# Designs tried in a protein design run: peptides against a protein of PDB entry 6TME. Part 10

Target 1, 324 residues: chain A of PDB entry 6TME
Amino acid sequence: NRLKRAYIALQAWKKAFYSDPFNTAANWVGPDVCSYKGVFCAPALDDPSVLVVAGIDLNHADIAGYLPPELGLLTDVALFHVNSNRFCGVIPKSLSKLTLMYEFDVSNNRFVGPFPTVALSWPSLKFLDIRYNDFEGKLPPEIFDKDLDAIFLNNNRFESTIPETIGKSTASVVTFAHNKFSGCIPKTIGQMKNLNEIVFIGNNLSGCLPNEIGSLNNVTVFDASSNGFVGSLPSTLSGLANVEQMDFSYNKFTGFVTDNICKLPKLSNFTFSYNFFNGEAQSCVPGSSQEKQFDDTSNCLQNRPNQKSAKECLPVVSRPVDCS
Target 2, 324 residues: chain A of PDB entry 6TME as posed
Amino acid sequence: NRLKRAYIALQAWKKAFYSDPFNTAANWVGPDVCSYKGVFCAPALDDPSVLVVAGIDLNHADIFGYLPPELGLLTDVALFHVNSNRFCGVIPKSLSKLTLMYEFDVSNNRFVGPFPTVALSWPSLKFLDIRYNDFEGKLPPEIFDKDLDAIFLNNNRFESTIPETIGKSTASVVTFAHNKFSGCIPKTIGQMKNLNEIVFIGNNLSGCLPNEIGSLNNVTVFDASSNGFVGSLPSTLSGLANVEQMDFSYNKFTGFVTDNICKLPKLSNFTFSYNFFNGEAQSCVPGSSQEKQFDDTSNCLQNRPNQKSAKECLPVVSRPVDCS

## One batch from the design tools (peptide; made by RFdiffusion4, then SolubleMPNN)

Design b1_p8_8_s2 (from b1_p8_8, 4 letters changed)
Fold by OpenDDE base, seed 5:
Structure b1_p8_8_s2 (fold): chain B 324 residues (1-324), chain A 8 residues (1-8)
Amino acid sequence: as target 1 above (324 residues)
Amino acid sequence: SILDYINS
């Protein structure tokens, strides 16, 4: 019965293919769905004597098509990996029936519409990858209430602010890069206990960096480049004991880049180029260390190469934003 | 690194 439902689902999906360049679904014929290419069966959790469809892997199949609602019949699927295809449309709400969903990767497709809130219905979800799509609108705050190990949202069309619930996230990796997020980074960011890598690249984020970033003791990668951040770098960044890669380039930061930041013990790369910094400690100067790489290009630094003109600097540097 | 992935 369970495999029969899977058969119905998979046949409906095959019918929803517009193009299958590698003939991935060529063998999707007959009731033996466990033999289908990209379909993986395993013993059911509730009855080990019953074989069920537990996983889908169609990664890199270049399939054009959509996800039909009949996919909701794949109720035993825990792994759904269909990245690097040309699937379009929306993620079906019927996938809410896939209560065992553990890893969901629909990255690098042509999905559209709002955030797939069906992902929030999966109680056991640990991995969510929806990057490189055309998802739009607001990020639901509930995403960070999920016990996810990784949240990949980059390269979409998400708008609005980053939810304050971000501090509840247990994810080690979170990507916001290349969206349309706006507003400030929430102060609650410092409450992220397991964060290793966070990327904000290429959004419309603004305001001052919250001091609470300095509480991210386990962060190894912090990239806030290509935004509209203002003010000075928080002095609390000296608390980033494990940061290796830090990028604040292409913002509107002002003030002085301190020794306490540039001497961070694990820092290997620190890019603060294309801002309006008017001073830096000697430890921040590119070439000052063999172990650390710095980029101070296109700031308002005196006696440094490749800086902005006084004409460009003066209006900004003379009116520093107070983040207090 | 996720940066490597994004920048690749």
Scores: peptide ipSAE 0.022, ipTM 0.657, DockQ to the pose 0.034
Fold by OpenDDE base, seed 1:
Structure b1_p8_8_s2 (fold): chain B 324 residues (1-324), chain A 8 residues (1-8)
Amino acid sequence: as target 1 above (324 residues)
Amino acid sequence: SILDYINS
């Protein structure tokens, strides 16, 4: 009976394909769905004598089409990987019936509409990848209440602020890059206990960086480049004992880049170019270390090459933003 | 890293 439901779902999906360049679904014929290319069966968790569709892997199939509501019949699916296709439309609400969903990857498609709130209904979800789509609107705060290992949101059309609930996230990797997020980074960011990599690249974020970033002891990658951040770098960044890659380029930062930041023990690359910094420690100077790479290009630094003109610097440097 | 992926 479960495989019959799966058959109905998969046949409905095949009918929803507009193009299948690699003929991935060519063998999607007949009741033996476990033989279908990209369909994986396993013993059911509730009855090991019953075989069920447990996984879908259609990655890199370049399939054009949409996700029909009949996919909600795949109630035993725990792994759903359909990245690098041309699926369009919205994520069906009927997927709420897939209560075993563990990994959901719909990245690099043509999905539209608001955040797929159906993902919030999956109690066991650990991996969420919706990057490289056209999802829009607000990010639901509840996403960070989920016990996710990874949250990939980059390259979408999300707007509004980053939810304050971000501090509740247990994710090791979170990407916000290349969206339309605005406002400040929430101070609660410092509460992210398992964070290794966080990327804010290419948004409309603004304000001062919260001091609480310095509490991210396990972060190895911190990229806040291409935003509208202002003020000085928090002195608490000296607490980033494991940071390897740090990028603050293409912002409106001012002030002095300190030794305490540039001498971070694991720092391999620190880019702070295209800001309005008016000073840097000797340890921050490009070429000062063989083990570390720095970029101080296009700031307001004295006696450094490739800096902004006095005309560009004076209006900004003379009016430093107080982040206190 | 994720940084490398996004910047590629």
Scores: peptide ipSAE 0.020, ipTM 0.647, DockQ to the pose 0.032
Fold by OpenDDE base, seed 3:
Structure b1_p8_8_s2 (fold): chain B 324 residues (1-324), chain A 8 residues (1-8)
Amino acid sequence: as target 1 above (324 residues)
Amino acid sequence: SILDYINS
């Protein structure tokens, strides 16, 4: 009996709660698991006469505890949303049995360990949110081979390089922000044909921006701020026909910020502050447009306020990195 | 925007 298995799983999970401030699991008593708060039942896909546990929603429950292996008995679950709790430990490998998993949100918890590779075993997964945890180590390249709509990885402890397989991703939203990623952005990034929003904020990324970024014609948000990028902005950025929010602040960029970038047709906010740019087009000057907001603070620009000193600029500007 | 969430 599927509901009996679900009962075993849910009771094991209740026992794994250290704290339930809102008494969310107070009604988790007896065999009628479909009445449990945060548990949702639906007709089974293989037999509509059978009721199964199809979803879990414990968002914002502030529950402290862990995910026990018995959760692998919830084989009919397609939606698993447990964000904004205090769950700790690792994602159980037993969740590989949840072959119908469609949306997996464990964001804003205290999960640790490597990337939860069990997520790669789910053939129908479309939404993966593991942000605001303590996941660490390398990002598996295979994550981008999956047909995901969204990939949220921000605010973790991931390290190493961004996999070159990123170009295979069909995701509209990808976040890398506030990790420990290093190396260059892969040139394959330009192959992300469905990309709308990508965020690299606050990593250890370096090198030149790949020219292929200019191929991201659907991107509306591109944030590469707070990294170690060098060289000039790619001239191919003029191809970002739909970009609205662009941020390159807090890097080591040099060279000239061109009209072709600042005149992008959908651009509403362009921040390139805290770099080593030595020139900008008039269209890039803050206050030059009512429709666009610019920030050129703390660069090496002449005749602009709030710039770096000559002492800070000269060592960097005199040795521009050639990205060709 | 996802930026608003990340920066909050």
Scores: peptide ipSAE 0.022, ipTM 0.670, DockQ to the pose 0.033
Fold by OpenDDE base, seed 2:
Structure b1_p8_8_s2 (fold): chain B 324 residues (1-324), chain A 8 residues (1-8)
Amino acid sequence: as target 1 above (324 residues)
Amino acid sequence: SILDYINS
């Protein structure tokens, strides 16, 4: 019975393919769905004597098409990997029936519409990759209430602010890069317990960096480049004991880049170029260390090459934003 | 690193 439902779903999906360049679905014929390319069967969790479709892997198949509602019949699927295809439309609400969903990767497709709220209905979801799509609108705050290991949101059309619920996330990797997020980074960011990598690149984020960033003791990658951040770098950044890659480039930061930041013990690359910093510690100077790479290009620094003109600097540096 | 994925 379960495999019959899977057959109906998979045949409906095959009919929803507009193009299959690698003939991935060429063998999707007949009732033996477990022999289908990219379909993986396993014993059911509730009855080991019953074989069910437990996983889909169509990664890099370049398939054009859409996800039909009949995919909701794949009720035993825990792994759904369909990245690097040309699937379009919306994620079907019928996927709410896939209550075992553990990993959901629809990255590098042509999906549109709002955040796929069906992902919030999956109680056991651990991995969510929706990057490189055309998802739009507000990010639901509830996404960070999920016990996710990774959250990939980059290269979409998400707008509005980053939810304050971010502090509830247990994810080790979170990407916001290349969206249209605006507003400040929430102060609750410091409450993230397992964060290793966070990327804000290429948004419309603004305001001061919250001091609470310094509480992210496990972060190895922190990239806030290409935004509208203002004010000084928080002194609490000295708490980033494990940061290796740090990028604040292409913002509107002012003030002095301190020794406490540039002497972080695991720091290998620190880019703070294309800002309005008016001073830096000797430890921040490019070439001052053999173990660390710095970029101070296009700031308001004295006696450094490739800096902004006094005419460009004066209007900004003379009106520092107080983040206190 | 996720940076590799973002920049690729």
Scores: peptide ipSAE 0.022, ipTM 0.653, DockQ to the pose 0.035

Design b1_p8_8_s3 (from b1_p8_8 with K3L E4D)
Fold by OpenDDE base, seed 3:
Structure b1_p8_8_s3 (fold): chain B 324 residues (1-324), chain A 8 residues (1-8)
Amino acid sequence: as target 1 above (324 residues)
Amino acid sequence: SILDKILS
């Protein structure tokens, strides 16, 4: 009996709770698991006459505990949302049995260990949110071979390079922010056909921006701030016809910020502060437009306020990195 | 926006 298996799993999970401040699991008593708070039942896909546990929603419950291996008995679960709790430990490999997994949100918890590779075993996964945890190590390249709509990885401990397979991603939203990623952005990034929002904030990324970024015609948000990028901004950025929010601040960029970038048709905010730019077009000057906001603070610009000293600028500006 | 959530 599927509900009996679900009962075993849910009771094991309740036993794995160290704290339940809102008494969320107070009604998790007896065999009627479909009445449990945060448990949702639906007709089974293979037999509509059978009721199964299809979803878990324990978002914002502030529960402290861990995920026991018995959760692998929840074989009919397609939606698993447990964000904003205090769950710790690792994601159980037994969750590989949840072959219907469609949305997996474990964000805002205390999970540790490597990337939860069990997520790669789910053939129908569309939404993956593991942000605001303590996951570490390398990002598996295979994550971008999945047909995901969104990939949230931000605020973890991931390191190493961004896989070149990123170009295979069909995701509209991808976040890398606040990790320990290093190396260059792969040139394959321009192949992300469905990309709307990508965020690289606060990593150890370096090198030149690839020219292929300009091929991201559906991008509305591009944030590469707080990294170690060098060289000039690619001229191909003029191809970002739908970009609204663009941030290159807190890098080591040099060269001239061009009209072709600052006059992008849908650009609302463009921040390029805290770099080593030595010139900007008039269209890039803060206050030059009522429709667009610019920040050119702390560069090497002449006749602009709040710029770096000549002593800070000269060593960098005199040795521009050639990205050609 | 997603940025607001990340920056918070």
Scores: peptide ipSAE 0.018, ipTM 0.642, DockQ to the pose 0.033
Fold by OpenDDE base, seed 1:
Structure b1_p8_8_s3 (fold): chain B 324 residues (1-324), chain A 8 residues (1-8)
Amino acid sequence: as target 1 above (324 residues)
Amino acid sequence: SILDKILS
C-alpha cells in the first residue's frame, strides 16, 4: 500500500523534527496522510484509482530537524518544497527512489555536505533549488547535463571551478552567487541557448571574461560582480541584445568601457564600479541617459568623481592584462 | 529578477 509507505515515511519525519514552532505536523496523526498539513495527494500516474502522496509543501514552517532515510518511501512525490526551515544534515540517498521528482526545493535550510548527487538521479527533474545552505565541495559536471529550467546554487560553500558542461544547460536561470567558485568562466557559456539570468556574484572567479558571453542573446541579467576578473570587457558584449541588468563591479577589470556596450538596446542598469577602467564612452557616463543607470565609481577614469587615486591606479593600469 | 531573490 503506497499510502501505508507514505505514513511510515511521514511519521519517521515527524520524529525527526526537533522543533515545529507553528505546529505544522500537529495533525500528522493516523493513517490518513492526505489530510496532513503540507501533504498533497493525487491519483497515481500508473493507476488513477489509487491515491498517492504526490507533493510536499512545508515552505516557511521554520521546522528544525533532519531528513530521515524513510523519506525514500515517498516514491510518488513529484513536488518537494521545504524551503525556509531549519533542516540539517545531508540529503538522504534514499530519495533516489523518488523517480517522479519534478521540483526539489530545499533552499534556506541548514543542509551540509557535498552536492546532493541524488538530485542527479531524478530523470524528470526540472527545478532544483538548494540555495542558502551549507553545501560544499565541487559542483558535479553532470548537473548541467540535466534538462533543468532553473538551477539555484547561491549562498553555499561550493568551491573549485565551474564545470565546462555549463554550456549544455538548458536552464533559463542559473545562480552561482556567494560561493567559493574559482577559476575562469568556461568558454562554453555561450552555448547556453535558453539562458535569461546568470549570477556569479561574490565568488573567487578570475581570469578574463570569455568572448562567448556575447552569444547569450536571450540573457536579461548578467551579474559577475565581486570576483577577481581581469582584462578588458569583451567587445562581443555588444551582442547582448536583451540584457537589462549588467554588473561587473568589484573586480579588477581594465581598459575602456565602450559605447557599444553602454548603448545596448535593452540595458537598464550597468554597474562597472570598483574596477580599474581607465576610460569610458560618453554613453557610459552616469546621467548621460534618462533611461539607463550607470555606475562608474571607483575606477581610474579621468575627470570623473569618486575615482581611485593615481597611486592605486598606476600599478594596475600600466600593466593591462591581454585577454586576446 | 533573480537578483532580488538572492538579495532578499
Scores: peptide ipSAE 0.019, ipTM 0.651, DockQ to the pose 0.036
Fold by OpenDDE base, seed 4:
Structure b1_p8_8_s3 (fold): chain B 324 residues (1-324), chain A 8 residues (1-8)
Amino acid sequence: as target 1 above (324 residues)
Amino acid sequence: SILDKILS
């Protein structure tokens, strides 16, 4: 019965393919769905004597098509990987029936519409990758209530603010890059206890960086480049004991880049170019260390090459934003 | 790193 439902679902999906350049679904014929290319069966969790479809892997198949509602019949699927295809449309609400969903990767497709809220209905979800699509609108706060190991949202059309619930996330990796997020980074960010990598690149984020960033003791990558951040770098950034890569380039930061930041023990690359910094410690100067790479290009630094003109600097540097 | 994946 379970494999019969899977057959119905997979045949409906095959019919929803507009193009299959590698003939991936060529063998999707007959009732033996466990022999289908990209379909993986395993013993059911509730009955080891019953074989069920437990996983789908169609990564890099270049398939054009859509996800039909019949995919909701794949109730035993825990792994759904269909990245690097040309699937379009929306994620079907019928996928709410896939209560065992553990990893969901639909990245690098042509999906549209709002955030796929069906992903929030999966109680056991650990991995969510929806990057490189055309998802739009607000990010639901509930995404960070999920016990996710990784959250990939980059290269979409998401708007509005980053939810304050971000502090509840247990994810080691979170990407917001190349969206339309606006507002400030929530102060609750410092509560992300498992965070290793966070990327905000290329949004419309603004305001001051919260001091609470300095509480991210396990972060190795922090990239806030290409935004509208203002004010000075928080002194609490000296708390980033494990940061290796840090990028604040292409913002509107002002003030002095301190020794406490540039001497971070694990720091290998620190880019703070294309801002309005008016001073830097000697330890921040490019070439000052053999172990660390710095970029101070296009700031308001004295006696440094490739800086902004006084005409560009004066209006901004003379009116520093107080972040206190 | 995640950064490398984004830049690719």
Scores: peptide ipSAE 0.018, ipTM 0.639, DockQ to the pose 0.035
Fold by OpenDDE base, seed 5:
Structure b1_p8_8_s3 (fold): chain B 324 residues (1-324), chain A 8 residues (1-8)
Amino acid sequence: as target 1 above (324 residues)
Amino acid sequence: SILDKILS
């Protein structure tokens, strides 16, 4: 019986709780798992006459514990939302049996270990949120082979390079922020068809920005702040016809911030502070537009306030990185 | 926005 398996799984999970401050699992007693708080049943896809556990929602329950392997018995679960808890350990490999997984949100927990590759085994996965954990190591290239709508990886311990497969992603939202990613942004980034928002904030990314970023016609948010990027901004950024929020602050960019970038038609905020830019177009000057906000603080700009000293600028500005 | 989601 499918509900019997669910009962076994849920009881095993309850036993894996170290703390349940809100007594969320207090009613997790007896065989009627569909009455359990945070457990949602629905008719099975293969047999509408059979009721199955289709979803888990334990968001914001502040539960401390781990995910036991018995959760693999929840084979009908399509929605698994357990964000904002204190679950620790690793994501069980037994979850590979949850072949209907559609949305997986384990964000804001204390999960550790490598990327949960079990997520890659789910053929129907559309939403993956693993942000605000302690996942570490390499991001598997295969993540971008998935037909995900959203990929939230921010605030983890991921390292190594961003996979070249990123261009295969159909996700509208991708976050890399606050990890330990290194290397260059792959040139394949321009092949992302549905990208609306991408953030690279607070990594160890370096090198020149690829020209192919300018191919991201539908991007509304592009944040590459707090990295080690060098060189000039690609002239192809003039192709970002829909960008509203753009941030290149806290990098090592040099060169001239062009009129073509600052006059992007939907640009609302453009922050390029804390770099080594040695010039900007008049359209880039803060206060030059009522519709756009700019920040040029702490660059090497002449006749602008709050710039770096000549002593700090000269060594960098005199040796610009050629990205060609 | 994604920024709002990150900050939330």
Scores: peptide ipSAE 0.019, ipTM 0.648, DockQ to the pose 0.040

